Peptides against a protein of PDB entry 6RGO. Designs and how they scored, part 337

Target 1, 392 residues: chain A of PDB entry 6RGO
Amino acid sequence: MALKLLGFNQDATCFSVISSNKGVTIYNCDPFGKCFELEKSTSNDEELDFLVEMLFSTSLIAVVDKTIGASKRKKLKIVNTKRKATICELTFPHEIMDVIMNRKIICVVLKSDQIFVYDISCMKLLRTIDVRGEKLKSTSKFRNSEAVGDIGVRVSLSTDNNSILCYSSYSKSDKENAPLNDIVVFDALKCIQINVLPAVHQSNIVCIACSPDGMLMATASEKGTIIRVFKTIDTENDEPILVNEFRRGSRPSRISEMKFNHDNTLLACVGESDTIHIFALPVTTTEADANEDDTLQQSSHSLSSSINGLQYISKGLANRFGKIIVSKIPTQSQQRHVAYIKIPENAKYRIGFPKDTTNTIHICGEDGNYLVYSIPRNEVGPCTLVKSNTFD

## One batch from the design tools (peptide; made by RFdiffusion4, then SolubleMPNN)

Design b2_p28_5_s2 (from b2_p28_5, 10 letters changed)
Fold by OpenDDE base, seed 4:
Structure b2_p28_5_s2 (fold): chain B 392 residues (1-392), chain A 28 residues (1-28)
Amino acid sequence: as target 1 above (392 residues)
Amino acid sequence: IPKVEFKPKSEEEKKRVEEIIENLEKLA
């Protein structure tokens, strides 16, 4: 059967899949099993396409049927899975490209490069962000979105109640063909722009991850060779703070998803390559005042690699074309993965970090595998498979 | 502005979504 992955929920307790024969199925991770199914509305052998966003382990889901015709692709359904009932329907002027949520906010991304921000509790529209309009009073020629492939506005939302929204925006340079290489940081609750990170990559941003607390974001371009991690809110001398630059590889390969773990110590990435990469973030050792007492010598060999906090103040190298680009960390200081998972070549995988186990990662594949891996703490190497399940 | 259409049984479902959200806020 052809499976299509929709991904994990915010805490990796559930994942969603499309089965060509069944429709949408939501699986619970522990205990492993089906928890919800949305049957096919049509008997036709049409290729099923859906967006499904689940609110943690709740009975609340957002569903978009993308299978049939331009009209359904514009409709968001809010569904109670326990009652199998549609609570409400929202109709948009353009096709829905993405839906993200937390306990406070739903964000709906349209093919028009608009982001609609809603209060989840009442479905009140808080803000419409026009990513094209924010740059130019010029008539938004719809980029013939068919000709530019899968390049659109990317979004990520913090899973906490602070509701920090990170989204890709066009660059100020070259109005007609400007890359989506800026990041805007937005407070979705207060409806205010907090920060703008200009030209974080040379090409379009194709993947963004926000940390659960909204304090960090990771970005990857179409090249997928370098991942950059920034502070979202904090600035140094009104300039963006680059925390880390990770090298995924030397060869171009698309990154489809990135996730932080719940304590901001790990960043995972997955995409078209045969490898999920896991990177260690610098733990800000809060100097907890070492009050002297209890000598429990658990030799946590912290690989205190002395990340000498060379705050690479990313002096925006104004390249010869007046574009402020985030300064590249020297290739010698680019960190590699600390852990990895090998996956089948050309298999699409999705990733999730469970809340309760910071050194565990959940993955699922279009091959029908749900896998739980343990991440090594004290060594650079492969993750250890802890649990395996299959789904259809 | 997108059209929001609530189903006829929506007030009970809204109240349950509110109860779900309030319960999630108490667990945070």
Scores: peptide ipSAE 0.033, ipTM 0.670, DockQ to the pose 0.047
Fold by OpenDDE base, seed 3:
Structure b2_p28_5_s2 (fold): chain B 392 residues (1-392), chain A 28 residues (1-28)
Amino acid sequence: as target 1 above (392 residues)
Amino acid sequence: IPKVEFKPKSEEEKKRVEEIIENLEKLA
């Protein structure tokens, strides 16, 4: 059967799959099994396409049927899985490209490069963000809407209640074909722009991940060779906004998904390559004045790679916002993965980090494998398979 | 595969989702 992966929920306790014969199935990870099914409404041999966003381990899901007819692709259904009932239906002016949620906010991304921000508790529209309109105010030339290929606005939302929204925006470059290489950081609850990170890559951003607490974000471009990690908020202490630069590989390869673990110590990426890469983040020790003498010399070899090299901010890349976000970081300061998982070539995989086990990663494939891996702590190497299940 | 009983992870999360559902059902 042809499977299409939709992905994990926010805490990796469930994942969703499209089966050509069954429609949408949601699986529980532990204990492993089917928890919800949405049957195919049509007998036609049409390729099924859905967006499904699940609110953690709850009975609330957002569903978009993208399979049949331009009208359904503009409709968001909020569904109670326990009652098997649609709670409400929202119709948008354009096709829905993405839906993301937490316990406070739903964000709906349209093909028009608009982001609709809703209060989940009452489906009240809080904000419409027009990413194209912001560009058009900065550039005198209309891009023909037809030249928007497969590269749209990307979004990521913090899974906490702070509801930090990161989205890709068009560079203010005077070029007609300005890339989606800026990042905007937005407080979705207060409806306030917190930060703008200009030109974080040379090409369009195709993948964004926000940390669960919204304090960090990761970005990858169409090249997928370099992953950059940024602070979302400027810290008072003149600390660099760019905290990490990771090398996934030398060959260009699309990154489809990135995830932080729940304590911001790991970043995983997956895509078209045969390898899931896991990177270690420096633990920001909050200097809590723990005056207590407890001599437990656990030699955590802090790979304090002294990122002292970021001081050579060449003055030349003063982007139009006055912030120099990306200097030419020497290739020697680019960290590689600390762990990896080999996956079958041409199999699409999705990743998730469980909340309760920060050194465990959940993965699922269009090959019908659900796999749980342990991440090595003390050595660079392969992850260890600890649990496997199959689904159809 | 046996069907897993679909439960929210916490009673607080359950209550919050029930409140959200009840509020959204008033819009229908």
Scores: peptide ipSAE 0.252, ipTM 0.682, DockQ to the pose 0.842
Fold by OpenDDE base, seed 5:
Structure b2_p28_5_s2 (fold): chain B 392 residues (1-392), chain A 28 residues (1-28)
Amino acid sequence: as target 1 above (392 residues)
Amino acid sequence: IPKVEFKPKSEEEKKRVEEIIENLEKLA
């Protein structure tokens, strides 16, 4: 049967899939098993498409039926899985492209480049962010609505209660085809813009990951060769702080998902390539507890290639050209993965980091495999398979 | 503004969302 992966929940305790014959199925990771099914409401052999966002392991899910010809593409359903009941329905003016949530908010991304921010507790609208409207105030030319292919506003939300929302925005370039290569950092609870990171890539951003605490974000463009990690809130001399620059590969390949682990020590990426890459982040040692004199000269040849700071080259002409992040890191000195997982070629996989095991990664494939891997910490190498299950 | 329709249209379904959130806050 054709499976379509929807992804893991926020803590990788569950994942959701579309089965062509059954509809939406949710699996629990441990103990492994089917925990919920949403039956197909239509007898037609139409290719099923859904958005499903889970609220951790709770009975609350957000569901959008995106099936072709469905009038439901504009309708968000909030469902109680234990009661098999719709709590509420929200109808939007445009097609829903994405839904993301945490314990405090739901963000709904529309094909119109609008983000609707809701308080989850009462489903009250807190803010409408108009990413296109901000561009139109700067550039009077509408992008033709037909060129809204696979390039739209991308979002990521912190899984904590601080509710840091990162979204892609249009650069202030006077070009009709301005790329979605800016990042806006937004406090979704207070409804305040915290930061703007201009031109973090040369091309459109297609993948964003926010850290669980909202303090870091990872970005990848449509090229998918370089991943950049930034601080979300902190700035240095009013410039964005680039923490890491990772090289996934030399060959272009789309990144579909990135995830931080719960302690911000690892970043994983998956996409169209045969390899899941796992990168190590520098541990920010808080200077406070460095008093333990433990002289263990473990010669960790961590080639901490000192990432000599990416400077914004403000070309000194005060022209309307947004600052561009220029990598000062030579292509050969860019950090590589510390660990990897080989996956079947052309199989779509999703990734998740469990909360309690920072050296473990969960993966699932449209091939019907759910796999748990241990991540090596002492050497660069393959991850070790710890657990395997299958699903239909 | 998107129209929110609760089913049933009772304040009880809003309370069910609040109860789920409160239960998450107790597990944190």
Scores: peptide ipSAE 0.227, ipTM 0.815, DockQ to the pose 0.046
Fold by OpenDDE base, seed 1:
Structure b2_p28_5_s2 (fold): chain B 392 residues (1-392), chain A 28 residues (1-28)
Amino acid sequence: as target 1 above (392 residues)
Amino acid sequence: IPKVEFKPKSEEEKKRVEEIIENLEKLA
């Protein structure tokens, strides 16, 4: 059967799939099994395409029918899965490209490069962000929307109540073809821009991940060879703080998804490669709690020896034209993967980190495998398979 | 695959989601 993966929910307790025979199915991870099914609305042999965003382990889902020919690609449905009823429907002027949510906010990304920010509690529109309109204030020409291929605005939202929204924006370039290589950090609750990270890659950003607490952000470009991790809010001398630069590989490969674990100690990435990569992040001790807990020092030492080369290269070289070039971490200080999972080359996989087990990763494939891996702490190497389940 | 009972993890999360659902249902 042709399966299409929609992904994990925010805490990796559930994942969603499209089955060509069943429509949308939501699986619970533990105990493993079906928790919800959305039946096909049409008997047509059309290739099903959906967006499904689930609010944690709750009966609330957002659904968009993206099936080609469907007049529904502009409609967001909010569904109660317990009642199997649509709560409300929102119609947008353009096709919906992405939907993300937390306990406070729903963000809807349109093909027009607009982001609609809603208060989830009442579906009140808080903000419309026009990523193109913000560029037009700096550059007089509309990009004809038709010629921009698979490159759109990317978004990520913190899973906490702070509701930090990170989105890709167009660089302030006089070039008609300015890349989507800036990042804006936005407080989605207050509707305030917090930070702007200019030119974080040389090409368009195709993947963004926000940490659960919203304090970190990971970015990858179309090349997918380098992943950069930044602080979202904190700046040094009005310049972006680059915390980490990871090398996924030497060959270009599209990264489809990245996730932080719940304690910001790990970053995972998946895409068109045969390998899920997991990177260790330095534990940011907040300077405030350095006084009391002397006892946990022993276990951090073994990973610290490889991390000691991360000088905070905060020195953005402002080039002669006032463009902040994110200082390249020297190629010698680029961290490699700490752990990896091999996956079939032709199977799309999605990733999620469970809250309760920070060294465990959940993965699911369009091959019908749901897999739980243990991540090694003290050694660089393969993850260990702990649990395997199949779905259809 | 067995059907599992669909439950929020905490009573506070359950209550918040019930409040969200009830608020959204009032807009329908």
Scores: peptide ipSAE 0.231, ipTM 0.680, DockQ to the pose 0.841

Design b2_p28_5_s3 (from b2_p28_5 with E3K E7K H9S E15K F16E I21E N23A)
Fold by OpenDDE base, seed 1:
Structure b2_p28_5_s3 (fold): chain B 392 residues (1-392), chain A 28 residues (1-28)
Amino acid sequence: as target 1 above (392 residues)
Amino acid sequence: IPKVELKASSEEEEKEVEEIEKALEELA
């Protein structure tokens, strides 16, 4: 059967898939099994397309039916999975491209490059962010959204209650074809822009991940060769703090998803390549625990020592157009993966990090495999398969 | 594939969902 992956929920306790014959199915990871099924409303042989965003392990989901007609593609349904009932329905002026949520906020991304920010508790609209309208008043050329296939606003939301929203924005350029290569960091609760990271890549940003606590963000461009990790809120001399620059590979390959683990020690990425890459982040020792006794000299050559997290103060090089460009970490300071998973060629996979086990990653494939891997901590190498299940 | 229940949300998470559901039903 043709499967389409929707992804994991925020804590990787569930994942969602589209089955061509059944509709939307939600699987529980542990114990493994079907917890919800949304039956196909139409007998038509139309390719099913849905957005599904879960509120953690709860009965609450947001659903967009993208299969049939322009009207349904503009409708967000909030559904109780236990009751199999639609609680409410919202209609948008444009097609819904993405939906993300946490316990406090729902963000709805439209094809118009608008982000609607809602308080989840009452579905009150807190903010409409117009990513296009923040461009200066001058050139009203609506890029006919027809030709720009796969380049749109990307978003990521912290899974905590602080609700840090990271989104891609258009670089301040007089060029009609400004790249979508800026990042805005937004407090979704207070509705305040807290940071702007200009020109974090040379090309459009196609993937963003926010850490669970909202303190870190990862970005990848259309090239997918370099992943950059930034602090979201903190700045140094009014400049963005580049924490890490990771090399996924030498060959261009699209990154479809990135995730941080729950303690911000790992970043995973997946995409069109045969390999899931896992990168180690430097543990920011919070200076607070410096008071416990220095006694245990145990000579564990932890791999932590070679991760000299060169806080590369990204000197914003003003280019010849007065634009700040995030300086690249020297190629010699680019880190590689610490762990990897091999996946079938041309199989789409999704990734998730469980909350309780920071050394474990969940993955699922359009091949019908749900796999749990253990991540090596003390060595660079392959992940170890711990659990395997199949789904249909 | 077995049918399973959702892993029990905490009582706090279930209550938060019930409060959300109630508030959303009052808007409909």
Scores: peptide ipSAE 0.279, ipTM 0.837, DockQ to the pose 0.772
Fold by OpenDDE base, seed 3:
Structure b2_p28_5_s3 (fold): chain B 392 residues (1-392), chain A 28 residues (1-28)
Amino acid sequence: as target 1 above (392 residues)
Amino acid sequence: IPKVELKASSEEEEKEVEEIEKALEELA
């Protein structure tokens, strides 16, 4: 059967897939099995396309049917999976490209480069973010949406209640074809812009991950060779906003997904390559708990990456308060992965980190494999397969 | 493949969903 992966939920307890014969299926990871099925509404041999976002392990899902006609692609349904009932339906002016949620917020990304931010508790619109809005004042020409391929606004939301939203934005370059290479950090609850990271890559950003606590974010460009990790909030201690720079590879390859683990110690990436890469993040010890005398010389090799500070002075963006945020991205030493998983060539995979086991990763493939791997801590090497299941 | 019930992670999460569902039904 042709499978299309939708992804894991926020805590990797479930994953969703489209089966060409069955419709949408949600699988529980442990115990492994089918927990929900959304049957096809039509007997037609049309290629099924859906967006499905789960609210953790709950009965609440957001669904967009992209299979049939431009009108359905603009409709978001909130569905109770236990009752098999639509609770509410929202209609948007443009096609829905992405839906992300946590316990407080739903964000809906449109093909128009608009982000609609809702309070989940009442589906009240808190904010419309127009990512093009600063540019549209000058050039009335709608870019013919057909010729500019797979490049749109990318978003990631923290899984915590702080609801930190990171999104890609257009550089303030006078060029008609400015890249989506800025990042905006937004408090979705307070509806305030926290930070702006200008020109974090040379080309369009195609993948973003926010940490579960919203304190870190990772970015990858169309090249997918370098992953950058940033602090979302400026700390008082003049510390560089760029905390890590990782090298996935030397060859260009699209990264489709990145995830942090629940304690911000690992970052995984997956995409068009035969390899899932897992990177270790340096633990920033907050000074507070240093008082307990316990002499365990865990040689935390503080990878004090010698910041050979080529300060890229990006031209400062004026923040909402008229302050110029000069994001100095120091050039850090590019680190390699600490662990990897080999996957079949041309198989699309998704990744998730379970909450309870910081050294475990869940993966699923369009090949019908659900796999659980253990991540090595003390050595650079392959992950160990712990559990495997198949789905159809 | 077995059919399994969604283990709601906690009784608190089931209550949060019931509250969300109730609030959304009251808006209709």
Scores: peptide ipSAE 0.288, ipTM 0.843, DockQ to the pose 0.794
Fold by OpenDDE base, seed 4:
Structure b2_p28_5_s3 (fold): chain B 392 residues (1-392), chain A 28 residues (1-28)
Amino acid sequence: as target 1 above (392 residues)
Amino acid sequence: IPKVELKASSEEEEKEVEEIEKALEELA
């Protein structure tokens, strides 16, 4: 059967899939099994498409029926899975492209490059962010909606209550085809822009991940060769702080998803390649007061490469031809993965980090595999398969 | 595949959902 992955919830306790014959199914990870099914409302052989965003392990889900020809692509349903009831239905002016939530906020991304920010507790609209409206202040005509392929506004939300929203924005270049290569950091609760990271890549941003605490953000462009990690809030001399630059590979390959683990020590990425890459982040050792006594030489060679904060000299010298030259970070600062998982070629996978086990990663594939891997910490190498389940 | 209930949301998480539901019902 053709499966389509919708992804993991915020804490990787559940994942959602579309089965061509059944509709949407939500699986619990541990114990493994079906916890919710949304039946196919149409008998037609139409390719099912849905968005499903879960509120952690709760009965609350947001659902969008994106099936082609469906008038429902503009409708967000809030559903109680225990009651099997629609609690709320919101209708948008444009097709819904993405939905993300935490315990405080729901963000709805439209095909119009608008982000609607709601207070989840009362479904009150807090803000409409018009990413195109910021672009239209430059004389550039709308991209004709027909060429809006896979390039749209990307969003990520912190899973904590601080509700840090990171989104891609159009560069202020006078070019008709300004790339989505800026990042805006937004306090979704206070509705305040905190930071703007200009020209973080040379091409459109296609993947963003916010850390659970909202303090870090990872970005990848259409090339998917380099992943950059920035601080979200903190700046150095009013300039963005680049924490890490990771090399996924030498060949272009799209990254579809990135995730931080819950303690910000790992970043995973997945996409069109046969490999999930896992990168180690520098642990900010808070210098806990080294009180003198306990000589226990636990030689945990944490490879704390004290990479001094490389000021991302975002001296994008706009050359005389309006090319944003992202300063080449020296290739010597590019770190490789510390761990990897091999996946079938052309299989789409999704990733999640469980809250309670920072050295474990959950993955699921359109091949019907749900897999749990242990991540090596003391060596560079493959992850170890710990648990395997199949779904249909 | 065994039918499993949703991993029991804490009583606090279910209460948060009930409060959200109630607030949404008061808006409809």
Scores: peptide ipSAE 0.276, ipTM 0.760, DockQ to the pose 0.697
Fold by OpenDDE base, seed 2:
Structure b2_p28_5_s3 (fold): chain B 392 residues (1-392), chain A 28 residues (1-28)
Amino acid sequence: as target 1 above (392 residues)
Amino acid sequence: IPKVELKASSEEEEKEVEEIEKALEELA
């Protein structure tokens, strides 16, 4: 059967798939099984396409029927999976490209490069973000709408209640074809722009991940060779803070998904390559108050892995070309993966991090495999397969 | 493949969903 992966929910307790014969199926990860099925309403041999966004492990889902020829590509349905009932329907002026949610916010991305931000509790529109309209204040002509290509606004939302929204925006370049290479950080609850990260890549951003707490974001361009991690809120001298630059590879390959784990210690990426890469993030030791005296001498043997210090390359070279604020981390200081998973060539996989096990990753493939891997902590190497299930 | 019931992650999440569902049903 042709399977299409929709992905994991926010905490990787469930994943959703499209089956050509059945429609949308939601699987529970543990215990492994089918928890919901949306039957195909039409007998047509049309290739099914859906967006499904789950609210964690709840009965609440957002559904968009994107099937070609369907007049429904502009309709968002909120569905109770226990009742198998549509609770509400929203109709948009343009085709829905993406839907993301947390406990407080639903964001709907349109083909018009508009982001509609809703309060989930009442489906009240809080904000319409017009990513093109922000560009029109710069003299740059509209991209002809006929560039039907994979270039659109990308979004990611924090899974916490702070509801930090990261989205790609058009650079202020006077070029007619300005790339989507800026990032805007937006407080979706307060409806305030917090930060703008200009020109984070040379080409369009095709993948964004926000950390669960909204404090970090990862970005990848069409090249998919370099992943950049930034602080979302914090700035240094009103400039964006680049925390990490990771090298996925030397060969161009599209990254389709990135995820942080729940403690911001790991970043995983998947895409068109035969390899899921997992990168270690520096643990920001919050200087929590060192006051309480409790003497437990756990002799942590300092394996001095020479993490060659991120040389904060100082202020100096404000050369006259437009402020590429991102000090290029020297190619020699680019960190590699700490762990990896080999996947079948041409198999599309999705990734998720469970909340309760920070060293575990869930993956699922269009090959019908649901796999749980353990991530090595103290060594660079392959992940270990812990559990496998098959789905259809 | 077994059929399993979708369990909410917590009782607080079930209540929050019930409140959302109720508020959305009152708008429909």
Scores: peptide ipSAE 0.295, ipTM 0.845, DockQ to the pose 0.875

